# Peptides against a protein of PDB entry 1LOE: the designs that were tried, part 63

Target 1, 181 residues: chain A of PDB entry 1LOE
Amino acid sequence: TETTSFSITKFGPDQQNLIFQGDGYTTKERLTLTKAVRNTVGRALYSSPIHIWDSKTGNVANFVTSFTFVIDAPNSYNVADGFTFFIAPVDTKPQTGGGYLGVFNSKDYDKTSQTVAVEFDTFYNTAWDPSNGDRHIGIDVNSIKSINTKSWKLQNGKEANVVIAFNAATNVLTVSLTYPN
Target 2, 181 residues: chain A of PDB entry 1LOE as posed
Amino acid sequence: TETTSFSITKFGPDQQNLIFQGDGYTTKERLTLTKAVRNTVGRALYSSPIHIWDSKTGNVANFVTSFTFVIDAPNSYNVADGFTFFIAPVDTKPQTGGGYLGVFNSKDYDKTSQTVAVEFDTFYNTAWDPSNGDRHIGIDVNSIKSINTKSWALQNGKEANVVIAFNAATNVLTVSLTYPN

## One batch from the design tools (peptide; made by RFdiffusion4, then SolubleMPNN)

Design b2_p19_1_s1 (from b2_p19_1, 8 letters changed)
Fold by OpenDDE base, seed 1:
Structure b2_p19_1_s1 (fold): chain B 181 residues (1-181), chain A 19 residues (1-19)
Amino acid sequence: as target 1 above (181 residues)
Amino acid sequence: GYKRIGFSASGSSRVEIVS
C-alpha cells in the first residue's frame, strides 16, 4: 500500500502550494490561521489533492505527516477554540466557526461531510466535548463530536511537534504530540 | 478518490503552523 507523506519546513509570501481560506495567511515563514480575534475562521489547504482511495482495488492509502504549531492565547482564561489537521473533499470550503473549528457543522454524524479531522481543542463545548472539560486531542469523523479523545495540556506560546500517521491495514490513526522545550 | 489536506482554526487565540 502506498504511503503519502507530508512535511512542512517553512512558509513564504508566495506560497503556491497552499490554498488560503478565510483569514489564513503566511508571514515571517509561518502560517497564521487565526489571530486573537473571535468569530473568525482561517484555513489553508494543500493545493495538490491526495489519492486516498483506489477505486480499482479498494485499497486505502497510508499517510504520515508532521508539523509544528503554536497556540498563543493573550488571555489564559479565554483560550478558544483550537485547530484541526483535516482531510476533506477537494472543493471543501470553510464551515462553521467557534467550536466547530471551521471544519464541521454538527455534532451529529453526517456522512456527506466526507471529512476526517484531528482536533487540538482548547475550549470545552458542553454539547459534545469530553465531560472532564480537559483540553484534548480528538479524532473527528464526519462530526465535531470526536470518536476518541485524549487529554492534552496546552503550553501557551510554545512550539508543539506533531506526528499523524494512518495505517490502512489496521485502520488506526495515530497522533503524537510533544513539547521539546 | 481524491481529497485535500489542510489546517483549520477558529476562535480568540493566535494559531500558527511553524513548520
Scores: peptide ipSAE 0.752, ipTM 0.969, DockQ to the pose 0.872
Fold by OpenDDE base, seed 2:
Structure b2_p19_1_s1 (fold): chain B 181 residues (1-181), chain A 19 residues (1-19)
Amino acid sequence: as target 1 above (181 residues)
Amino acid sequence: GYKRIGFSASGSSRVEIVS
């Protein structure tokens, strides 16, 4: 089974392997997704598509990716909205902002989305988020309403290390998050 | 089929991917 890995050590100003959408941009060797304005959307795509599914054989590829993120909120008690790592059709465009994180448009399952996301959600949306109100990591399949969630404590302004792996043989998506500092 | 991988964010907090 094919395995695809995604890893970038830094984000330069001439980042030819990224497609920037909305407010996404690079500065100081970092990818900035938002300009911290409510309901605006910022995205960045890896320019090279991934062959995730073989139509001839039906085989699905493995993948593994790791990255480090920082969320810097002006008010640590009112943090919105978080971000996603997502896999979408090659012609994907920014979707609804706010709690939809620019990736989805509904809490209803919509197979036409053809999008899977790992959300790092910092804001409680009553209509679809876990009722405990915790900030959480979620697995989103064609909907902003996660099929599974795990509570996560945000450390404002601190670097978090993430590893996301998909095993096609077992159909298991694994997400880990750690704060090394 | 082919897909693209990416990051997406929205809201009033700054989100950065460092590496």
Scores: peptide ipSAE 0.739, ipTM 0.967, DockQ to the pose 0.853
Fold by OpenDDE base, seed 4:
Order: C-alpha cells, then structure tokens, then sequence
Structure b2_p19_1_s1 (fold): chain B 181 residues (1-181), chain A 19 residues (1-19)
C-alpha cells in the first residue's frame, strides 16, 4: 500500500507549492488564512495533487501529514469560526463561509462535493454542531455536519501541533492535537 | 483518483498555519 506523507517547515513569499484562494496569503513565514471578517473565506491548496487511490485496483493509499496552527482572537470567549484541513477535487474552489468554513455548502450529505475535512471548529452552530456547544475537532465527509467529533480546548494565540493520519488497511483516520507549551 | 489538500478558514479569528 502506498503512503503519502508531507510537511512544510516554513512559508515564504515565493511559495510555489501553494495555490492561494480568497483571503489566503503568506507573510512572515506563515500561512494566513483569514482577514478576520465574518463570512469571508481564505484557503490555500498544495499545488501538487495527491494520488489517493488507484482506479484500476481500487487500492487506497495511506496518508500522513502534520502541521502547526495558531488561532488568535481578540476575545477568547467569542471566537469564530475555525478552520479545516481538507482533501477535495483538484479543481476545488472556495465554498460557503462562516460556519461552513469555506469548504462545504450544506449540513446535508452531498456526495458531489467529494470532500473530506478535519475541522477545528471554534464556533457553535446550533443547526449541525454537537449539542454540548464545545469547541471541537470534527471529521467531515461531504457535509459540514461532522460524522465524528471530539471536544477541544482552544488556547488563544498558542501554537498547536497536529498530526493527521489515514490507515488504508484499517480505514481509520486519526487526528492528534497537542499544545507543546 | 487525484485530490488536492489544503487549508480553509472563515470568520473573525485570525488563523495561521505556522509550519
């Protein structure tokens, strides 16, 4: 089984391996996704597509990635909306903003989106988020309504380390998040 | 098939990917 793994150590102004969409841009060796305005969308795609499965054999590749993120909000008790790490069709374009995080358009399952996302959701949307109202990590398959979630405590302005791994043999997606400091 | 990987954010909080 093939394994796809990658990481980026820094972001620069001449970032040839990224496709910027909406408000996404790089500065000071960081990728900035937002302009801190509700309902606007910022995205960045890795320019090289990944081969996730073989159409002839049906074999699915393993996948591992890691990154570090920071969410910085002026009020830690009023933070919207979060972000996703997502896998989508190669021609993917920004979708609905706000609680849809620029990745989805509906809480209803839509197979045509062909999109899987790991959301780091900081804002409670009553219509689809877990009823406990917690900030959470979610696994989203063709819908902003997560198929699985786990409560997560945001540390405002702090770096969080994330590892996302998919094991094709077990069909298990693992998300790990830690605040090292 | 082929897919692209990316990050996406929306809202009033600043989101940065550091590395």
Amino acid sequence: as target 1 above (181 residues)
Amino acid sequence: GYKRIGFSASGSSRVEIVS
Scores: peptide ipSAE 0.750, ipTM 0.969, DockQ to the pose 0.846
Fold by OpenDDE base, seed 5:
Structure b2_p19_1_s1 (fold): chain B 181 residues (1-181), chain A 19 residues (1-19)
Amino acid sequence: as target 1 above (181 residues)
Amino acid sequence: GYKRIGFSASGSSRVEIVS
């Protein structure tokens, strides 16, 4: 099984390999997703679709990606809502904002969504988030209610390194997050 | 089939993808 590996090292204003949606934009060689306004949504898609599975053979591809993010909250005690790394249909459009992170519309499983997301969730939503109230990484399949979560301590304004890998043979998605500084 | 990968955010905090 083949592995697709991708990374972006530069986010310029003339970035040809990105589709910007909502409030997403690039500046200073960085991708900025939000206007820091409640319930607004910002997104950016890789313009080239990815071949996840072969319709003739049924084979599913592996993938590995890495990125670095910064969450910079004006109030360290009121941080909302986080962001996702997601995989969706090629014609995907922004969905519900706030706790749904612009990716989902319900905590109920919706197979028509055809969307998988890794959430980096900084805000506790009583209706679906883990009851311990911790900021967390979650795996979301067709629902904002995660099928698995891991507590994570936000370092406001600091760079976090993330690696996301999918192994098709084992059907396992792995996520790692580190703060190098 | 084919899918697109991306990032999505909402809310009162600034979210940047650096690299």
Scores: peptide ipSAE 0.749, ipTM 0.968, DockQ to the pose 0.828; fails the geometry check

Design b2_p19_1_s3 (from b2_p19_1, 9 letters changed)
Fold by OpenDDE base, seed 1:
Structure b2_p19_1_s3 (fold): chain B 181 residues (1-181), chain A 19 residues (1-19)
Amino acid sequence: as target 1 above (181 residues)
Amino acid sequence: GYKRIGFSASGSSRVDIVS
């Protein structure tokens, strides 16, 4: 089974391998997704589609990706809403903002979305988030309501290193997050 | 089938993706 690998390296003002949507833009070697304005959405897609499923064999591809993110919350009492790393149809467009993170439109399972996301969720939405109210990492399949979650402590303004891997043989998606010293 | 991969964010906190 083929493995598709992605890594986020250096961003620039002429980033031709990205499709910017909503408020997403690049500057100073960073991809900035938000304007830090409630309910607005910013997204960036890799311009090249990936082949995840072989129609001839039925095989699903492995993939691994790594990136570093920073969340800057100007107000510690208003840390919303987070972001996702997501895989969606090639013609995907921004979806509902706020707690839906611009990726989904419902907490109900909707197979037509054909979207899988890893969320880094900083805001507790009572309708679908884990009841403990913790900030969390979640795996979302066709719904903003995660199929699995893990508590995560945000370090405001600090770089977090992420690795996301999918093993097709075991059907397991693994997410690791570290704050380097 | 083919898909696109990306990042998406919303809300009152700034989100940057960096190397």
Scores: peptide ipSAE 0.749, ipTM 0.968, DockQ to the pose 0.823
Fold by OpenDDE base, seed 3:
Structure b2_p19_1_s3 (fold): chain B 181 residues (1-181), chain A 19 residues (1-19)
Amino acid sequence: as target 1 above (181 residues)
Amino acid sequence: GYKRIGFSASGSSRVDIVS
């Protein structure tokens, strides 16, 4: 079984292995997706495609990645929208619909998107989010409506550590999130 | 076959990937 491991190092302004989309950019060793003063979409893709599925053999690769994020909102009581870690076709483009995290454009399942995302969702959208209204981590497969969610408490302005792993043998995607401070 | 991995955000809160 093939395994692909991703380790994110510090970002820099001369980052050549990223494709920036929308308002995404790097500065001061950070990748900034969106800014608090704007209602926009920002994305960054690793420029090198990954081979996660072999059509000839049917083999699916394992993968593991880890990263640290910060969400900093001027109003801790109303934070929109969150972000995703996502895997998409190589020619993927940002989507501008509100609440779709720049990745999707419908709550309906659309296999043509061929996109899987782990969402860190800070804003309650009544049309598709869990009815309890909690901020949550979600697994999104070809839809903004998660196939599974877990409540998560945002610590505004604090660093959160994330590990995402996919086991191809079991078809299980695991996500861990911790605040070390 | 081949895919790209990335990060994506929308809205009006600052989102940084630090490392």
Scores: peptide ipSAE 0.751, ipTM 0.969, DockQ to the pose 0.832
Fold by OpenDDE base, seed 2:
Structure b2_p19_1_s3 (fold): chain B 181 residues (1-181), chain A 19 residues (1-19)
Amino acid sequence: as target 1 above (181 residues)
Amino acid sequence: GYKRIGFSASGSSRVDIVS
């Protein structure tokens, strides 16, 4: 089976392999997604599409990606909304902001979205988030309402290392998050 | 089929992808 890996170690102002959408931009060797304004959306796509599945054979590709993120909130007790790592149609455009994270438009399952996201959700939306109110990692398939979640403790302003892997043979998506410091 | 991979954020907190 095919395996695709994504890794960018350094961002810069002359970033040829990213498509910026909304408020997304690069500065100081970072990809900054937000203006820190409620309901605004910032996104960045890898410019090269990936071959997810082979229409002739039906085979689905494996993939592995790793990245480091920082969430910096002015108030540690009022942090909204988080972000996603997502896979979407090649012509994807920013969607609803706020709790929808710019990726979805509804908590209802919509197969036409054709979008899978790993959310790192820092804000409790009562309509769809886990009832314990914890900040969480979620797997979102065609809906902002996660099919699976795991509690995660945000360390404001600290770097978190993430690994996301999909095994096509087992149909298992694995997400790991660690704070090395 | 082909897809694109990306990051997306919204809200009042700054989100940076560092690497």
Scores: peptide ipSAE 0.734, ipTM 0.966, DockQ to the pose 0.845
Fold by OpenDDE base, seed 5:
Structure b2_p19_1_s3 (fold): chain B 181 residues (1-181), chain A 19 residues (1-19)
Amino acid sequence: as target 1 above (181 residues)
Amino acid sequence: GYKRIGFSASGSSRVDIVS
């Protein structure tokens, strides 16, 4: 089974392997997703599509990636809304902002979305988030309502290292997050 | 088939992706 792997090395204003949508942009070797304005959306897609399954054989590829993120909240006690790492149709466009993170439009399952996301959710939305109110990592399949979640302690302004891996043989998606400093 | 991967954010906090 084929494995798709990629790493982010640096970002620049002349970035050619990204498609910027909404408020997303690059500067100082960083990809900045938001303007930090409520309900606005910022996204960036890797321009090259990935071949996740073979239409002839039906084989699904393995997938592994790693990245580092920083969330800078002006108020550490009022942090919204978070972000996602997502996989979507090649012609994907920004969706609903706010708690939907620019990726989904409903908590109801919508197979036409054809979108899988790992959310790093900093804001509690009563209608779909875990009732404990914790900031959390979630796995989202065609819905903003996660199929699984894990509590996560945000460190405002600190770098978090993430590894996301999909094993096609076991159909298991693994997410790890660490704060090295 | 083919898909695109990416990042998406919304809200009042700045989100940066760094290597």
Scores: peptide ipSAE 0.745, ipTM 0.968, DockQ to the pose 0.812

Design b2_p19_1_s4 (from b2_p19_1, 10 letters changed)
Fold by OpenDDE base, seed 2:
Formats: structure tokens, C-alpha cells, sequence
Structure b2_p19_1_s4 (fold): chain B 181 residues (1-181), chain A 19 residues (1-19)
């Protein structure tokens, strides 16, 4: 089984391997997706495509990735909306903003989306989010309505370390999140 | 299929990937 592994080093203004979409850009050794303003979407894609599943057999490759993120909200009570790590067709473009995180357009399952995302969701959308209202990590398959979620406590302005791994043999996606400081 | 990986954010908070 094929394994796709990639690591993210410090970003720079001369980043050559990223496709920026919407308000996404690099500065000060970081990738900025959104600023603290309403009604914006920011995205960045790795320019080199991957082959995550075999079109003939349907077999899915293993993958492992890690990154560090920061969410910095003007106030800790109203934090919107979060972000995703996602996999989508090579010609993917920004989708609906707000609670759809620029990745999806509906809570209804849409296989034509061909998009899988790990969401780090900071805002409760009553129409599709877990009823407990917790900020959460979610696994999204062709819909903003997660197939599985786990509560997560945001530390505003702090760096969080994430590891995402998929084991094709077991069909298990593992997401770990830690605040080292 | 041939796919790309990436990050996407929306809303009213600053979201950054730092490493």
C-alpha cells in the first residue's frame, strides 16, 4: 500500500509549492488563511497533486501529515469559524464561507464534491454541528456535517500541534491535537 | 484520483498555519 507523507516547514513569502486562494497568503514565516474580519475565505493548496486512491480498485493510500496552527480571535466568546485540512480534486476552488469553512456548500451528502476534510470547528452551527455546542474536531466526507466529531478546547492565540494519519489497512483516520505550551 | 491537499478557513478570526 502506497504511503503519502509530507511535512510542513516554516513558511515564507517566496513559497513556491503553494497555490493561494481567496485571502490566503504567507508572511512572517506563517501561512495566513483568514484575518479577523467577517465574510472572507482563505485557502492554500499544495501545488503538487497526490494520488490518494486507485481509480480502478478503489484502494486508498496511507498518509501522514503534521502541522501547527494558531487561531487568534478578537474575543474568546465569539470565535468563528475555524479551519480545515482537506483533500479535494486538483481544480478545487473556494466554496461557501462561514460555517462551511470555504470547503463545502451543504450539510447534505454530495459525492460530486469529492472532498474529505478534517475540521477544527470553533463555531456552533445549529443545523449540522453536534448538539452539545462544543468546539470540535470533525471528519467531513462530502459534507460539512461531520461523520464523527470530538470535543476540543480552543486556546486562543496559542500554537496547537496536529498529526493526521490514515491507515488504509484498517480504514482508520487518526487526528491528534496538543498544546505544547 | 488525482487530488490536492490544502488548508481552508473562513469567518471572523485570524487563522494561521505556522509550521
Amino acid sequence: as target 1 above (181 residues)
Amino acid sequence: GKMRIGFSASGSSAVSIVS
Scores: peptide ipSAE 0.727, ipTM 0.964, DockQ to the pose 0.837
Fold by OpenDDE base, seed 5:
Structure b2_p19_1_s4 (fold): chain B 181 residues (1-181), chain A 19 residues (1-19)
Amino acid sequence: as target 1 above (181 residues)
Amino acid sequence: GKMRIGFSASGSSAVSIVS
């Protein structure tokens, strides 16, 4: 089984390997998805298509990706809404905002979405989020309602290192998050 | 089919991918 690895280097204003959607843009060597003063959707896609899933056979490739993110919330008691790392069809467009994170439109399973996301969810939506109300990491398959979650404590304004790995042979997806400081 | 990977955020917090 083929292994596909994605590594993100420094971003620049002339980033050629990204497709920006909504409010997404690059500046100061970083990709900015949303601003603290906005309540909209911001997205960025890697321009080169990939073939993680074989549509004919259903076979899945291994993949590993790592990145560092920062969430800055002006109000530490009201942090909305989080973000996702996601995989979707090449013609994907921004979806519903707010708690749907610009990736989904429903908590009901919809196979036509063909979208898988790892969410870093900072806002509790009573209709689908874990009842404990914790900020959490979730695995989303064709629905904003996660198939699995784990609690995560946001450190406002701090860099978090993430590793996402999928092993097709074992059918295990691993998400690791660390605040080095 | 053909797929793309990406990042998506919504809401009123500043979300950035640094590296």
Scores: peptide ipSAE 0.729, ipTM 0.964, DockQ to the pose 0.808
Fold by OpenDDE base, seed 4:
Structure b2_p19_1_s4 (fold): chain B 181 residues (1-181), chain A 19 residues (1-19)
Amino acid sequence: as target 1 above (181 residues)
Amino acid sequence: GKMRIGFSASGSSAVSIVS
């Protein structure tokens, strides 16, 4: 089984391997998806395509990726909406904003989206989010309604380290999040 | 199939990816 590994390197203003969508951009060695100024959608795609799964046969490759993120909200009690790490068809475009995180358009399963996302969701959407109202990490397959979630405590303005790994042989997706400081 | 990986955020909070 093929293994694809991703490493997030230092970002710069001359980033040539990213496709920016919406309000996404690079500055100060960061990829900025959204700013705390208005409700927007910001995305960035790695320009080089990868082969994760075969849409015809369903065969899936292994992958491992790691990154560090920061969510900085002016009001720690009103943080919207979060972000995703996602995998989608090469021609993917920004989708619905708000609670759909710019990645999906419905809580109904839609296989035609061919999109898998790991969400880091900071806003409770009563129609599909876990009823406990916790901020959470979720696995989203062709729907904003996660197939699995776990509670996560946001540390506003702090760096969180994430590792996402998929083992095709065991069909296990692992997501780890740590705040080192 | 041929896919792309990426990041997507929405809302009014600042979200950034760092290495």
Scores: peptide ipSAE 0.733, ipTM 0.965, DockQ to the pose 0.777; fails the geometry check
Fold by OpenDDE base, seed 3:
Structure b2_p19_1_s4 (fold): chain B 181 residues (1-181), chain A 19 residues (1-19)
Amino acid sequence: as target 1 above (181 residues)
Amino acid sequence: GKMRIGFSASGSSAVSIVS
């Protein structure tokens, strides 16, 4: 089984391997998805398409990716909405519904979306989020309502290191998050 | 089929991917 790794060490204005959507852009060697100025959506896609499975054998590929993110909110106790790392069809477009992280538009399962996301959710939506109200990491399959979640404590303005790995043999997606400082 | 990997955020907080 093939393994594909994704990593970007720096971002720049001539980022030919990214497709920007909504308010997403690069500045100061960072990819900025949203600003703390209004309710907006921002996205960036790797320009090169990937093939999840081999067309001849049907074998699903493993993948590993790592990145560092920062969420910076003026009010540490009122933060909306978070962000996702996601995989979607090449023609995927930003979604503008509040609380859907720019990726989904319903809590109902919709296989036609063909979208999988790891969410880092900072805002409690009563209709679909875990009832404890905690900020959380979630695995989303064709719905904003996660199939699995784990509580996560946001450190406002601090860098968090993330590793996401998919094991095709076991069909297991793993997510790790660390604040190194 | 052909898929793309990406990042997506919504709301009123600043979200950045550093590396």
Scores: peptide ipSAE 0.728, ipTM 0.964, DockQ to the pose 0.821

Design b2_p19_3_s1 (from b2_p19_3, 6 letters changed)
Fold by OpenDDE base, seed 3:
Order: C-alpha cells, then structure tokens, then sequence
Structure b2_p19_3_s1 (fold): chain B 181 residues (1-181), chain A 19 residues (1-19)
C-alpha cells in the first residue's frame, strides 16, 4: 500500500511542501488565495505528486481531506466567485476566465483535463450553474459544469469546516461543510 | 459582484492506494 499524507496548521512564509500560483500566498500563518481585489486568481498545489491511480492494477486511491476556510467579503450581497479543492495533473496551470474558479476553462466536458474539483461557488453563472441561483457546493469532473450540486449558505467572515472523502470501491465522493460557530 | 478575501487556515490530506 502506498500512502501519502500531509497536514498544515500554520502556513509559513516559505512553505516548502506547497507551490504557489497566481496571487496565492501565505500571511499571518494562513493561505490566502485571493485578496478582495478584482481579477485575482490564486492557487496552491501540494508540491509532491500523488499516486492516485495505478496503471498496472487499475486501482484508484482512497483519499480524505479536511480544511477550514473563510470567505471574507466587504459585503455578503454579491460575492464572486468562490474557490475549489482540486486534483489535477502535475503541470496544471491557473486559468483566468471569469467564473471558472482558476481551474477550468469550459463548461464542455473535456476528458483530457484530467481534473476533479469540489467547488464552493458564491456566484451564479447562468451558463452552467444550477438554475435556482443559490450559492452552492459542486462536484466538477473535467468541466466547470458540476455533475452534482448542493445549496450552501455562506456565512461571511466565518470559518467553515470541510471534509471531502473519496471511496474508490464505490466511486463515491462525499462532501460535508459545517459552520461550527 | 465583489471579490472576497479567501483564506485557508488549515488542511490535512491522506491517500491510500492498494497495489
């Protein structure tokens, strides 16, 4: 069995196991993906490749990730765009198209992207988001158009706890989000 | 719409692959 794990509770100024892309950076021991400035995209990648699929056996890894995030907007009335947790090829690069959360570049399914993401989407894009217009959690497979979504109520400036788990045997991805306070 | 500050305060990850 191959196991990969990491834990970061304090994000240092020289966090060696992360690769920062775009506007992503660390400050005050936190990972800041974006400041409250228009047209910014920030990402952070775990610096080592993860063996997620084995070509010899066909086996896929089970994984679990837990993280705490804060979305802190000047006001909560209209907030764009949100963020993702994602798994992508090692040569992945930030995408700058509006509404694509820095990860995708099309609503069309593109198997060559080899990218899965869990989005925490605060802005309704009429071209691909659920028609109810709710802020939502989405599971994105090779497209910004989610294969499944669930409405989510943003608590501006509050910490949210997320757990994402993937069971390879059942091919089920589970997402939970709670506001403990 | 306005851009928000988005912060991650902690993260853990674990994967297991049977070979």
Amino acid sequence: as target 1 above (181 residues)
Amino acid sequence: AVQAEIRITSISFSSTLNL
Scores: peptide ipSAE 0.779, ipTM 0.963, DockQ to the pose 0.928
Fold by OpenDDE base, seed 1:
Parts: C-alpha cells; sequence; structure tokens
Structure b2_p19_3_s1 (fold): chain B 181 residues (1-181), chain A 19 residues (1-19)
C-alpha cells in the first residue's frame, strides 16, 4: 500500500509543503486564497505528488481530507465566487477565474483537464449552476458543471468544518460541512 | 457581486492506494 498524508494546523510564512499560485498566500498562520478584491484567483497545491491511480492494477486511491475554511465578505447578499478542494495533474496551473473558480475552463465535460473538485459555490451562474440559485456544494468532474450538488447556507465570516472522503471500492465521494458555532 | 476573502485555517489529508 502506498500512502500520502499531511497535516497543517498553522500555515507559516515559508510553508515548504505547499506551492502557492496566483494570489494565494499565507498570513497570520492562515492560507488566504483570495482577498476581497475583484478578479483574483489564488490556489495552493500540496508540493508532493499523490499516487491517486495505478496504471498497472487500475486501482484508485482512497482518500480523506478535513479542513476548516472561512468565507468573509463585506456583505452576505451577493458573494462571489467560492472555492474548491481539487485534485489535478502535477503541472496544473490556475485556470479561469470567477465562476470557474480557477480550476476549470468549461461547463462542457473535458477529459483533458483530469480534474476533480469539490466546490463551495457562493454565486449563481445561470449557465451551469442548479436552477434554484442556492449556494451549494458541488462535485465537479472535468467540468465546472457539477455532477451533483447540495444546497448550503453560508455563514459569512464563520469557520466551517469540512470532511471529504472518497471510497474507491464503491466509487462514492462524500462531503460533510458543519458550522460548529 | 462582492469578492470575499477566503481563508483556510487548517487541513489534513490522507490517501491510501492498494497495489
Amino acid sequence: as target 1 above (181 residues)
Amino acid sequence: AVQAEIRITSISFSSTLNL
């Protein structure tokens, strides 16, 4: 069995196991993906590759990630755009910003992106988001148009706890989000 | 729409691949 694991509870100014892209940076022991400035895209990658799929056996890795995030907007009425947890090829670079969350370029399925993401989407994009207009969690496979979504109520400025787990045997990805306070 | 500040305060990750 091949394993990869890491844990970061305090993001330092020289966080060696992260690669920062775009506007992503660390400050006050936190990872900041974006500031409250228009047209910014920030990403952070784990610096070591993960062996997620084995070409010989065809096996796919099981994985679990837990993280805490804060979305802090000047107001909670019309907040753009959200963020993702994503898995992409090692040479991945920032993609289209805005509603594409810096990880995708199309609402059409594009297998060449080789990207899976869990989105925490705060902004309704008519062209691809669920028609109810709710803020939502989405599972994105090679497209910004989620294969599945669930409504989520943003608590502006509050910490949310997330757990994402993938079971390769069942091919099921689970996502949980809670606001503990 | 307004852009939000998005912060990650902690993260853990683990993967296991059976060979």
Scores: peptide ipSAE 0.779, ipTM 0.964, DockQ to the pose 0.928
Fold by OpenDDE base, seed 4:
Structure b2_p19_3_s1 (fold): chain B 181 residues (1-181), chain A 19 residues (1-19)
Amino acid sequence: as target 1 above (181 residues)
Amino acid sequence: AVQAEIRITSISFSSTLNL
């Protein structure tokens, strides 16, 4: 069995196991993806490739990730745009910002993207988001248009705990989000 | 709409691939 694991509880100024892209940076021992200014896109990648599937055997990895995040907006009324946890090719670069969350370029399925993301989407984009307009968690496969979504209530400025797990045997991705405080 | 500051305060990851 091939395993890959990492844990970061304090993000240092020279976090060697992360690659920062766009506006992503570390400060005050935390990873900041975006600042509260328009047109900011930040990403952080784990610096080592993860063997997520094997062409020889066809096997796909099981994985679990747990993280804590804070979305901190000047107001809670109309917050853009959210963020993702994503898996993409090793040479991935920032993609379209705004509603595309810096990881996708289209609402149309694009297999060449080779990107899977769990989005925490705070802004309703009429062209692809669920029609109820709710802030939501979405599972995105090669498209910003989620294959599945669930409404989520943003608690502005509060820390959320997330667990994402993928079971290769069942092909089921699970997402859990809680606000412990 | 207003842009938010988005922070990640901790993360862990583990993957296992049977070969």
Scores: peptide ipSAE 0.775, ipTM 0.963, DockQ to the pose 0.933
Fold by OpenDDE base, seed 2:
Order: sequence, then C-alpha cells, then structure tokens
Structure b2_p19_3_s1 (fold): chain B 181 residues (1-181), chain A 19 residues (1-19)
Amino acid sequence: as target 1 above (181 residues)
Amino acid sequence: AVQAEIRITSISFSSTLNL
C-alpha cells in the first residue's frame, strides 16, 4: 500500500511542502488564496505528487482531507467567486477565466483535464451554476459545471470546517461543511 | 461583484492506494 499524508496547522512564510501559484501566499500563518482585490487567482499545490490512480492495477486511492477556511468579503451581497479543493495532474497551471475558480476553463466535459474539484462557489454564473442562484458546494469532474451541488449559506468572515472523503470501493465522494461558531 | 479574501487556516490530507 502506498500512503501519503500531510498536515499543516500553521502556514509558514516558506512552506516547503507547498507550491504557490498566482497570487497565493502565506501571511499570518494562513494560506491566502486571494486578497479582496478584483481579478486575483491564487493556488497552492502539495509539493509531492500523489499516487491517486495506478495504471497497472486500475486501483484508485482512498483519500480524506479536512480544512478550515474563511471567506472574508467587504460585503456579503454579491461575492465572487469562491474557491476549490482540487486534484489535478502535476503540470497543472492556474486558469484565469472568470468564474472558473482558477482550475477549469470550460463548462464542457473534458476527460483529458483529469481534474476533480470540490467547489465552494459564492457567485452565480448563469451559464453553468444551479438555477436557484444559491451559493453552493459542487463536485466538479473535468468541468466547472458541477455533477452535483448543494446549497450552502456563506457566513462572511467566519471559519468553516470542511471534510472531503473519497471511498474508492464505492466510488463515493462525500463533503461536509460546518460553521462551529 | 466584490472579491473576497479567501484564507485557509489549516489542512490535513491522507491517501491510501492498494497495489
């Protein structure tokens, strides 16, 4: 069995096990993906490749991740765009198209992207988001157009706890989000 | 729309692949 694990409770100024892309950086021991400035895209990658699928056996890894995030907007009326937790090929680069959360570049399904993301989407994009206009959690497989979504009520400036787990045997990905305070 | 500051304050990850 091949295993990979890491834990970061304080993001240092020179976090050796992360690769920062775009505007992503660390400050005050936190990973800041974006500042409250228009047209910013920031990402952070775990620095070591993860063996998530084995071509010889066809086996897919089980994984679990937990993280705490804060979305802190000047106002909560119309907040763009949100962020993702994602798994992508090692040569992945940030994408700058609006609404694509720095990960995708099309609503069309593209199996060659080999990218899975859990989005925490605060902005309604008419072309692909759920028609109810709710802020939502989405499961994105090779497309910004989620295969499944659930409404989520953003608490501006509050910490949210997330757990994402994938069970390879059942092919089920679960996401939970709570605001503990 | 307004851009928010997005911060991650902690993260853990684990994966297991049977070979």
Scores: peptide ipSAE 0.770, ipTM 0.962, DockQ to the pose 0.920

